# Ledger of designs, part 66: peptides against a protein of PDB entry 5B16

Target 1, 136 residues: chain A of PDB entry 5B16
Amino acid sequence: TPSRINHNERLEFLGDAVVEFLTSVHLYYLFPSLEEGGLATYRTAIVQNQHLAMLAKKLELDRFMLYAHGPDLCRESDLRHAMANCFEALIGAVYLEGSLEEAKQLFGRLLFNDPDLREVWLNYPLHPLQLQEPNT
Target 2, 136 residues: chain A of PDB entry 5B16 as posed
Amino acid sequence: TPSRINHNERLEFLGDAVVEFLTSVHLYYLFPSLEEGGLATYRTAIVQNQHLAMLAKKLELDRFMLYAHGPDLCRESDLRHAMANCFQALIGAVYLEGSLEEAKQLFGRLLFNDPDLREVWLNYPLHPLQLQEPNT

## One batch from the design tools (peptide; made by RFdiffusion4, then SolubleMPNN)

Design b2_p19_1_s3 (from b2_p19_1, 8 letters changed)
Fold by OpenDDE base, seed 3:
Structure b2_p19_1_s3 (fold): chain B 136 residues (1-136), chain A 19 residues (1-19)
Amino acid sequence: as target 1 above (136 residues)
Amino acid sequence: EREKLLEKIREFLDKLAAE
């Protein structure tokens, strides 16, 4: 049977979109009074390489990267970039092999160590004012 | 309760944005 998992670069491409989408949706619902500029700022902060690399470290991907690609990761910035890419590829794989919901749950668990904050992030009830929006 | 948690999330995001 052929493998369903594509090359890492393709998975990264997909994962990048999934992370962006999930982040956008959660920010939109959690902060209904925040203007677009603020939403964009927070999204950028969440999906930046430095942060995604930190999330990747929680999954011990740093150990994996050093094992597989040590010679290519002599600089900290190179490792961070590689880890961020690997994280995106992982999310892409979870979405591809599983579902958007599974990707959402994994991402949320990694974003917040605090279970109360995690719960709020993952379960974003509609604000009363959002109910007035036709496309919400 | 929820509002306080949202504030904490926002503070977290502010820190990330400052990096």
Scores: peptide ipSAE 0.712, ipTM 0.957, DockQ to the pose 0.867
Fold by OpenDDE base, seed 1:
Structure b2_p19_1_s3 (fold): chain B 136 residues (1-136), chain A 19 residues (1-19)
Amino acid sequence: as target 1 above (136 residues)
Amino acid sequence: EREKLLEKIREFLDKLAAE
């Protein structure tokens, strides 16, 4: 259905922004001494299609994609791209129907399998030099 | 402990950036 496709694309658009924002915020607070270039590099690494597709696999979206869109996903690169898009749409939906906090929790849960690393990522303390910055 | 965890996160990110 064309309407469903448009809806998914819109969710993807929203999700892309949410993932980008969350990633940026967490990197900013976790690494207060890291220069902008380094922050941008890590952000790119986190949100790149290859990585998002990997996160999507944790949700078993690969099997879903092959079942629903197999004929259109003959190449591995196509599947990876589609999975990344689907992941973004999912995050967008979680934000839209839930909250930014829920999106953050889901993303962090998928980002780190190690609970200790996850905790640091999700619950970062503010550094003294960041006290005057917006608490986002 | 937190410093070690941050280092591990950074190592993780470095690996991602190298891909």
Scores: peptide ipSAE 0.712, ipTM 0.957, DockQ to the pose 0.870
Fold by OpenDDE base, seed 5:
Structure b2_p19_1_s3 (fold): chain B 136 residues (1-136), chain A 19 residues (1-19)
Amino acid sequence: as target 1 above (136 residues)
Amino acid sequence: EREKLLEKIREFLDKLAAE
């Protein structure tokens, strides 16, 4: 049987893919005139460890990490990396135990504190030219 | 309204990308 660490790493693996996918889909639909390079830049910005750690902090995962691993995470960079990984594992777990929709909703709520921006992100109207593309 | 909100999202993303 896999260890707890192994299981968490698997969830992180899954969560990484989910975050990447959701980010890609939303950027693709929200910015139909943005070239691939621009889309990739924004995606990288959203999914980078520094940003994911910030999202994790909104869930107070920093307090959890310091409680569980305090001495090992005394460096800010180490804590940030661990928080990002934990965030990915959490998203992976939400997807696994719940649904992609639930993962999307959670991610969106954390991405934007402004409810109006969140609404646009989560419920994006399709551009007319995108009607010829898959609606997934 | 939507266009204005999209611009705000883009501004947010630009800031993230600059970090």
Scores: peptide ipSAE 0.709, ipTM 0.956, DockQ to the pose 0.870
Fold by OpenDDE base, seed 2:
Structure b2_p19_1_s3 (fold): chain B 136 residues (1-136), chain A 19 residues (1-19)
Amino acid sequence: as target 1 above (136 residues)
Amino acid sequence: EREKLLEKIREFLDKLAAE
């Protein structure tokens, strides 16, 4: 059995990919005319440590981190990085133990507080041109 | 309606990208 730390790092590895993938897919469909550079910019913005840390705070992971690792997280940047990693590990765990759909739902709920924006993000109607594509 | 929501999402993303 791997160590707890090792397991968390593995979950983070998986979660990083899941967050990246979900973000990419949703941006791709929501903005069909946006060039790759714009898509990449928005993806980077969504998955950057400071934003993921904000999402983590909604789950009160900051309280958890301070309780478990307080002495090592005195610097704000350290806490932010740790929270982002923990958030990725959580998403990885949700994917691993649940499904991609469950990970998507959780991520979407955290990403948008506005239910209308959340609905568009999670349940985007396809553009007519997208409907004509064979892989959509 | 959807277009307005998409615009709001884009504005949100622009703000994130500016951070």
Scores: peptide ipSAE 0.711, ipTM 0.957, DockQ to the pose 0.860

Design b2_p19_1_s4 (from b2_p19_1, 9 letters changed)
Fold by OpenDDE base, seed 4:
Structure b2_p19_1_s4 (fold): chain B 136 residues (1-136), chain A 19 residues (1-19)
Amino acid sequence: as target 1 above (136 residues)
Amino acid sequence: RREELLAKIKELLDKLAKE
């Protein structure tokens, strides 16, 4: 039986792929005229450790990390990196124990505080009603 | 409305990409 740490690392591995996949798919559909370079730029921005750490903070993972690993996270950069990894592990766990849809919903919820932006991000391809009123 | 929201998303992503 792998240690909890090893399990988290495995979940992180899985979560990294899930985050990458979800990000790629959403960007692809949301920006059909954006070239690969632009898509890649946005994907990198979304999945970079600094951003994922920010998302993790919304889940108060910083407090969790400090409680669980405080002595090892004396530097802000260390904390940020650990938070990003933990976030990926969390997404991996949500996918593993739940579904891709649940991971998608959680990720989308964290990506955008604005519910209107969140809705746009999550809705791909366009819902039939949205197709009927694309300029709303 | 959707185009406006997409533009806002793009703006946010642009800012994020500059970080």
Scores: peptide ipSAE 0.702, ipTM 0.956, DockQ to the pose 0.867; fails the geometry check
Fold by OpenDDE base, seed 2:
Structure b2_p19_1_s4 (fold): chain B 136 residues (1-136), chain A 19 residues (1-19)
Amino acid sequence: as target 1 above (136 residues)
Amino acid sequence: RREELLAKIKELLDKLAKE
């Protein structure tokens, strides 16, 4: 049986993929005319450690991290990295124990504080051009 | 309304990309 540390790292591994996937899918559908470079830029921005750490802070994971690992997190960059990893592990756990939909909802709720923007992000209608481009 | 909201999302993402 893997140690708790190994388990958390495995969850992080899974969560990283889930965050990347959800981000990619939503950007792809929301911005059908945006070129690949633009999509990649936005994806990078969303999944970067600094941003994920900010999302983690909304969940007050920083309090947890400082309580559990305070002595090892003396630098801001170290805390940010740890927070980002913790966030990924959380998303991984939500996906693993729940569903992709639950991970999507949690991620979306944290991405946007504005409920109108959140609604567009989470429940996007297909663009007419996307409908005209068959993938059959 | 939707186009306005999309524009706002894009604005936020633009800001995020500059951080």
Scores: peptide ipSAE 0.704, ipTM 0.957, DockQ to the pose 0.870
Fold by OpenDDE base, seed 1:
Order: C-alpha cells, then sequence, then structure tokens
Structure b2_p19_1_s4 (fold): chain B 136 residues (1-136), chain A 19 residues (1-19)
C-alpha cells in the first residue's frame, strides 16, 4: 500500500483539477460577456495558494498543520502552500468518495460568506425565470 | 437583484485579483 503522503499527493492532484474545473465552469456561466482574459484572471485569483489557504483556514486546517507539521512551518509562505495543498486534497477526497456536486457545494460554501452571493455562485446555470428577469 | 449580486461577486473577485 502507498504511504499516507503518497495518498495525499494523489488526492491533491485530483483536487487541483476539481477546483480548477468548478471555478472555470461557474465563472463561464456567471459572466457570459467576460472575455477569456478576464475569466482567466478571476480563475487564477480564486485558485491561487493564498486564497485556497484562506479557505482552508475556515475549515481549521491550520490547526491540523500546526499539529502535524508545526516545526516545519515557521514561515507564512510555507504554511500557505501546505494549507492550499491540503485543501486541494480535501476537495479531491470529497469528489472521490462523494460526488462533484458535493465538492461544488463545499467549495461554494467556503468561497462566499454572504449567503445570497453563495446561492448565485452555486446556481450557475441560468433558470428560465432568470433569463426572463435578469435583474431580479 | 441578480445583476446586483453578480456585480458584488465581481467586486470581490477584483479584490482577490489584486492580492
Amino acid sequence: as target 1 above (136 residues)
Amino acid sequence: RREELLAKIKELLDKLAKE
């Protein structure tokens, strides 16, 4: 059996793709008039280590990191990188053992603290009523 | 309301992009 570290690296690999995909799809539908450059800019902003580390902190993964890697994470940059990787592994695990929908829900809940913004983000496909009344 | 919410999302994303 592979080591625990190997498992985490594989999950991280998977989670990275899931986060990238979810971000891309949601941005694409939310901003239909935004050019590729703008979409790419927002995607980069969302999936960058600094932001993912912040999302990881909401799950108290920093406490886990301090417990498991405290002596090795004296620098903030090291902690951010580790937390981002751990977050990706977590998303990967949720996708693997659950579903893409569950990963989407978890990711969306963490992305936005405002429940109204969260709902808009999570429901990226436009409903017919929204097409008719986009300003509501 | 939706357009307003989208604008707010965009604002938040703009802030992230500047970090």
Scores: peptide ipSAE 0.706, ipTM 0.956, DockQ to the pose 0.838; fails the geometry check
Fold by OpenDDE base, seed 5:
Structure b2_p19_1_s4 (fold): chain B 136 residues (1-136), chain A 19 residues (1-19)
Amino acid sequence: as target 1 above (136 residues)
Amino acid sequence: RREELLAKIKELLDKLAKE
């Protein structure tokens, strides 16, 4: 049985993939005319540690991190990195114990505060030229 | 309306990409 630390790292590994996958899929369908470079730019922006840390703050993970690791997280950059990793682990856990749909819903809820934008992100209509693509 | 919302999403992503 792996240690708790090892388990958390594994969840982070899984969560990183889930976040990147969901981001890629939604960007692909939302912007059918955007070239790969543009898609990659937006994906990088969404999944970067700074942004994931901001999403983590919405879940008050900063309070959790300061409680558990305050002395080791005196610098904002260290806290940001830790929160991003914790967020990935959380998404990984949601996917593992729940479903991809649950992970998608949670991620989408955090990405956009505006419910109208959130709805567009989560419920993207398929472009006619995308009908030939596999279900994603 | 959808196009307007997409434009807003793109605007937010553009801002995010600058960070």
Scores: peptide ipSAE 0.702, ipTM 0.957, DockQ to the pose 0.874

Design b2_p19_2_s1 (from b2_p19_2, 7 letters changed)
Fold by OpenDDE base, seed 5:
Structure b2_p19_2_s1 (fold): chain B 136 residues (1-136), chain A 19 residues (1-19)
Amino acid sequence: as target 1 above (136 residues)
Amino acid sequence: SPLLEKLRAFLDQLVAEAR
């Protein structure tokens, strides 16, 4: 049986892919006239550690991280990186134990405090491949 | 769409903050 650390790292690996996939699909369809470079720029901004750490803070993962790993997270940048990784692991777990839809809903909910933006992000027609992604 | 423009503005802000 893998250690807890290995398990979390595996979940992070999965979550990273899920976040990137969801982001890519939404951007692709929301901005059909945007060139690849623009899509990539938006994606990078959304999935970068700094932003994911902010999303993680909404789930109070900062408190968790400081409680569990405070001595190892003396620098703010270290905390941000750890929070981003933890957030990815969480998304990975949601996808693994739940579904892509649940991961999408959670991610979208956290992305936007504005309900109008949340709605357009989540409810805009998405790529058919989303329906074909594996779910538990 | 005004909502898409609002979304674009939001994303542009994220990009700016990322730099």
Scores: peptide ipSAE 0.680, ipTM 0.949, DockQ to the pose 0.873
Fold by OpenDDE base, seed 3:
Structure b2_p19_2_s1 (fold): chain B 136 residues (1-136), chain A 19 residues (1-19)
Amino acid sequence: as target 1 above (136 residues)
Amino acid sequence: SPLLEKLRAFLDQLVAEAR
């Protein structure tokens, strides 16, 4: 049987793809006139470890990380990287045990403190298939 | 729209912080 560490790494792998996908889809529809280079630049900024670590902090994962892994997190950069990985694993778990919609909602809520920006991100019209199957 | 411009400004700030 795989170790708990192996399981978490697998969830991180899945979560990385989910975060990348959700970000890409939303940017694509929100900015229909933006060139590929601009879309890629925004995506990189959203999904980079530094930003994901900030989102993880909103869930107080920093407290958890210091409690569980303090000895291995003596550098701020190490903590950020670990928090980003943990965040990806969380999103992966939400997708795996729940749905893409649930992962989308959680991610969108954390991306924006501004309720107007949150609203436009989460509720802007996307692909028709997403409207057909909101719980998949 | 004004809201999309606000979103763009937010994203531009993220890009700036990433560099």
Scores: peptide ipSAE 0.682, ipTM 0.949, DockQ to the pose 0.851
Fold by OpenDDE base, seed 4:
Structure b2_p19_2_s1 (fold): chain B 136 residues (1-136), chain A 19 residues (1-19)
Amino acid sequence: as target 1 above (136 residues)
Amino acid sequence: SPLLEKLRAFLDQLVAEAR
């Protein structure tokens, strides 16, 4: 329905911001000596459609997309874009109905299959010079 | 930190795949 589509687009809008924010915050604290360009490069790689679509596959959103929108997703690029959007909407929904912490945890769990990397990402050590930064 | 280096390597690979 048009209302559901609109709702999903709004959730996507919110989720996009949440994913970008979480990624930025984690990178900022994890790499205190990395210049802005490097931070931006990592962020772009993490949040771009192709990567988010890969994360979406872990939730089997590809099956969902093909079931719901198969005829419109015959191209791989279209499927990736749709999956990325759906993933953003999901994160947006988790944030909206839950919390930023819950969105953080979900995103972190999906980012890394390696539990050690997951742990360091989610519980990053704060650099002494960063301790004065606002809690985000 | 070995773990941070591992993370960096992961991210570098992700960047490479994105290009």
Scores: peptide ipSAE 0.682, ipTM 0.949, DockQ to the pose 0.878
Fold by OpenDDE base, seed 2:
Structure b2_p19_2_s1 (fold): chain B 136 residues (1-136), chain A 19 residues (1-19)
Amino acid sequence: as target 1 above (136 residues)
Amino acid sequence: SPLLEKLRAFLDQLVAEAR
């Protein structure tokens, strides 16, 4: 069995792929007329370290990181990077121990504070509002 | 739909913040 550190890095690797995949799938379905460049731009914004760190903060991972690795995270940029990696590891762990669906639900809940946006993100294309107004 | 437009606006804001 790998060391805890190595295991976490492996989870990061897995989680990165899961986050990328989930983001890609949802964007693809939600915006069927958006060209690849636009999809890629949105994906980049969603999965960049700064944004993932923000999501991690909602789970108070910053407190955890400072507790566990405080001396190594003196700069905010270092903390953001570490938090993003930790978030990826978390998603990887949820996928590994649970399911892709559970990872999807967790990720969606964190992406949006607005419950309406959360629902459309998670439930597309079957959301009632989208079914009622397919052209907008 | 208005909801999709709201979502797009949200994503556009994320893009802007990323730059």
Scores: peptide ipSAE 0.683, ipTM 0.946, DockQ to the pose 0.842; fails the geometry check

Design b2_p19_2_s2 (from b2_p19_2, 6 letters changed)
Fold by OpenDDE base, seed 3:
Structure b2_p19_2_s2 (fold): chain B 136 residues (1-136), chain A 19 residues (1-19)
Amino acid sequence: as target 1 above (136 residues)
Amino acid sequence: SPLLEKLRAYLDKLVEEAR
């Protein structure tokens, strides 16, 4: 039977793919005139460890990491990498036990503190019944 | 749209920080 560590690494593997996919899909629809290079640049920035670690901090995963792995995370860079991995594992778990939609909603809510940006990210392209929305 | 431009500006900032 796999260890707890192996299980978390497997979830991280899955979560990495989910984050990559969700980011790609949203960027593709949000910026229909942007070339591949631009899309890839934005995706890289969104899914990089330092950014995912920032998102993880919003969930207070830093407190968890210091509690569980404090002695091994004395360097800030090590903490960031660990937090990013944990964030991916979390998204992987949400997808696995819930749905892609739930993973999308969680990821989108964490990506933006600005409600307007959150709204456009999560709801673009607009559903046909949303064409009359005032804030588009 | 104004919102898309705002989003693009935000993402541009992320790109800068990622480098």
Scores: peptide ipSAE 0.675, ipTM 0.947, DockQ to the pose 0.897
Fold by OpenDDE base, seed 4:
Structure b2_p19_2_s2 (fold): chain B 136 residues (1-136), chain A 19 residues (1-19)
Amino acid sequence: as target 1 above (136 residues)
Amino acid sequence: SPLLEKLRAYLDKLVEEAR
């Protein structure tokens, strides 16, 4: 069996893709008239380490990281980076052991504290022109 | 949609914070 470190890195790899995918899909459907540049800008903002670290904090990953890796995380920036990676690994694990839907729900729940925004994010209407891409 | 506008405003803020 792989080391725990290797496993976490692999999960992070997977989670990174899942977060990127979910973000892309939701933005694509939510903003059908937004050009690629705008979509990419929003995606970058959502998936950047700083933001993911904030989401991770909602799961108290900061406390976990300080407990598990405190000596290596003396700087706030290091902690944020580690938290973001850990968050990705978590999403990867949820996808791996659960489903994309479960990952979607968890991610969406964490993205927004506002229930209205959460609702529109998770239950966006499909634009008629987008219905040709049902697997998205 | 007011809700989409609210979402967009939130995302715009997020973008600005990222810069």
Scores: peptide ipSAE 0.673, ipTM 0.949, DockQ to the pose 0.927
Fold by OpenDDE base, seed 5:
Structure b2_p19_2_s2 (fold): chain B 136 residues (1-136), chain A 19 residues (1-19)
Amino acid sequence: as target 1 above (136 residues)
Amino acid sequence: SPLLEKLRAYLDKLVEEAR
């Protein structure tokens, strides 16, 4: 329905902002000597559609997409774009119905398969978000 | 920090893959 589509697009809008914000905050604190251009380069790589689509695959959103929309003659690139949008909507929903901390944790877990990288990304150095929104 | 360097290396790889 049009209302459902509008709702999903709104969630995508919100999720896009959340992903960008979280990424920006983490990069800012993790690399205090990195200039703006370097920070922006890392952020772009993290939040661009092809990367978000890869993260979406970890949640099996590709299977969901194929189930929901069936096999489309669209190219793989179209699927990736749709998956990225769906991922943003999901993060938006997690933030909206849960918290920024929950979105942060989910995003961080998906960003890295390496547990050491997850740890440093999420916990070192301590971010103001962790102090303001404890995961308790 | 060795972990930060590891993270940086990972991000650098992401940047290259994005190109």
Scores: peptide ipSAE 0.670, ipTM 0.949, DockQ to the pose 0.905
Fold by OpenDDE base, seed 2:
Structure b2_p19_2_s2 (fold): chain B 136 residues (1-136), chain A 19 residues (1-19)
Amino acid sequence: as target 1 above (136 residues)
Amino acid sequence: SPLLEKLRAYLDKLVEEAR
């Protein structure tokens, strides 16, 4: 049985892949005419530590981190990195214990405060057989 | 669509904020 730390690191590893996968898939289908460089740029912006930490704040993970690990997170960059890792671990756990769909929904809800953006992100067809309109 | 344009604008802003 792995330690709690090891378990969290493993969840982070899984969550990192899930976050990147979901981001990639959504960008790919939402912007069918966008070149690879543009897709990669958007993906980088979405999954970077700064942004994931922002999403983590919406779940008040900053309070959790400071409560549990405050002395070790005295620098802003350290806190940001830890929050991003914790967010990834959370997504990994949701995927592992729930489903990819649940991870998708949670991630999408956190990505956007704007309900219109949430809707277009989450409800746009993400499979070729589900596409109802041509990619323009 | 207007929604996709709005989304792109948001993502563009996100990219700029990351720089």
Scores: peptide ipSAE 0.671, ipTM 0.947, DockQ to the pose 0.920

Design b2_p19_2_s3 (from b2_p19_2, 6 letters changed)
Fold by OpenDDE base, seed 4:
Structure b2_p19_2_s3 (fold): chain B 136 residues (1-136), chain A 19 residues (1-19)
Amino acid sequence: as target 1 above (136 residues)
Amino acid sequence: SPLLEKLREYLDELVKEAE
């Protein structure tokens, strides 16, 4: 069996794809008139390490990382990078052991503190299985 | 949509932070 570190790296690999996919899909449907360049720009901003680290902080991964890996994370930039990786691994794990929907929900909840933005992100476009129409 | 505009503004700020 792989080490925990190796497992986390694999989960990170998976999570990176999940985050990329979810971001891409949501942007695609939310902004149907936005050209590829604009979509890519938003996606980059959402999935870059700096932003993912911010999301990770909402899960208090900074405290976790300092506890578990403090000596290796003396610089803030190192901490952010590690947090982003850990966040991806977490999303990967949620997808792996749960579902894409669960990953979507978790990611969406973390993306926005504003409940209105959260709702439009998670619920747009309309889906037959949705309980309510998204707010726009 | 006001909400979509709000979202766009949020994302625009996020882009600025990324630059």
Scores: peptide ipSAE 0.662, ipTM 0.943, DockQ to the pose 0.884; fails the geometry check
Fold by OpenDDE base, seed 5:
Structure b2_p19_2_s3 (fold): chain B 136 residues (1-136), chain A 19 residues (1-19)
Amino acid sequence: as target 1 above (136 residues)
Amino acid sequence: SPLLEKLREYLDELVKEAE
């Protein structure tokens, strides 16, 4: 329905901002000597559709998309774009219904298959988000 | 930190893949 589509687009809008914000914050604190251009380059690589679609595959969103929209997603690029949008909507929903901390945890867990990198990304150095939401 | 360097290397590779 148009109403549901509108709702999902709103969640995508929110999720896009959350993903970009979390990415920016983590990069900012993890690389204190990196200039803005370098930070922006890393951020772009992390949040662009190609990468988000890759993260979405870890949640098996590709299977969902093919089931729901297969006929409209004949091209790999179209599927990738749709998966990225769906991923953003999911993050938006997690933030909206849960918390920023939950969104951070989910995103961080998906970013890396390496548990050491997950730990560094999420826990070191200590981020302001961890101080603000100790019980979430 | 060796882990930070590992992270940087990972991100550098990600940038290359994005190009």
Scores: peptide ipSAE 0.661, ipTM 0.946, DockQ to the pose 0.905
Fold by OpenDDE base, seed 2:
Structure b2_p19_2_s3 (fold): chain B 136 residues (1-136), chain A 19 residues (1-19)
Amino acid sequence: as target 1 above (136 residues)
Amino acid sequence: SPLLEKLREYLDELVKEAE
């Protein structure tokens, strides 16, 4: 049985893939005329540590990290990296113990504070994720 | 779509912040 640290690292590994996948799928279908370079640029911006850390702050994971690991997170960059990893682990856990749809919904809700942007990101155009929702 | 345009503008800003 892996340690708690190993378990979190494994969840992070899974979550990283889920975040990449969801981001890629949404960008691909939302912008059908956008070239690969543009898609990659948007994806990079969305999934990079500083952005994921910002999303993690919305869940107040920074408070958790400082509570649990404060002495080890003396630099802002270290905190961002840790928060990004924690966010990935969370998404991984949601996917693992819930569903891809739940991970999608959580990720989408956190990506945008604007309800209109949430709506267009999650629901337009119709994605294979939505098509397969009844199977979940 | 106005919403897609708004989304793209948001993403463009995100890219700028990342750079």
Scores: peptide ipSAE 0.661, ipTM 0.945, DockQ to the pose 0.912
Fold by OpenDDE base, seed 1:
Structure b2_p19_2_s3 (fold): chain B 136 residues (1-136), chain A 19 residues (1-19)
Amino acid sequence: as target 1 above (136 residues)
Amino acid sequence: SPLLEKLREYLDELVKEAE
C-alpha cells in the first residue's frame, strides 16, 4: 500500500484539477461576455496558493499544519504553500469519496462569506438549458 | 444583474490582492 504521503500527493493532484475545473466552469457561465484573458485572470486569483491558503484557514488547517509540521514551517510562504496543497488534497478527497457536486458545494461555501455571492456562485446555471436563477 | 456586478467587484479586488 502507498504511504500516507504518496496518497496525499495523489489527492493533491486530483484536487488541483477539481478546483481549477470548478473555477473555470463557474467563471465561464457567470461571465459569458468576458474574454479568455479576463477569465484566466480571475481563475488565477481564485486558485493561487495565497487564496487557497486563506480558504484553508477557514477550515483551521493552519492549526493542523502547525501541529503536524510546525518545525518544518518557519516561513509564512512555506505555510501558505503547504496549506494550499493540503486544501487541494481535501477537495480531492471530497471528490473521490463523495462527488463533484459535494466538492462544488464545499468550495463555493468557502469562497464567499457573503451569502448573496455564495448563492449566485453555487446556483447560477452551468448549462445553457438550465433556467436562470431568479436572483441572478 | 446587481449580484453579478457585486461578484465581479469582489473578484476584481481579489485580483488586486493577488498582484
Scores: peptide ipSAE 0.661, ipTM 0.944, DockQ to the pose 0.893

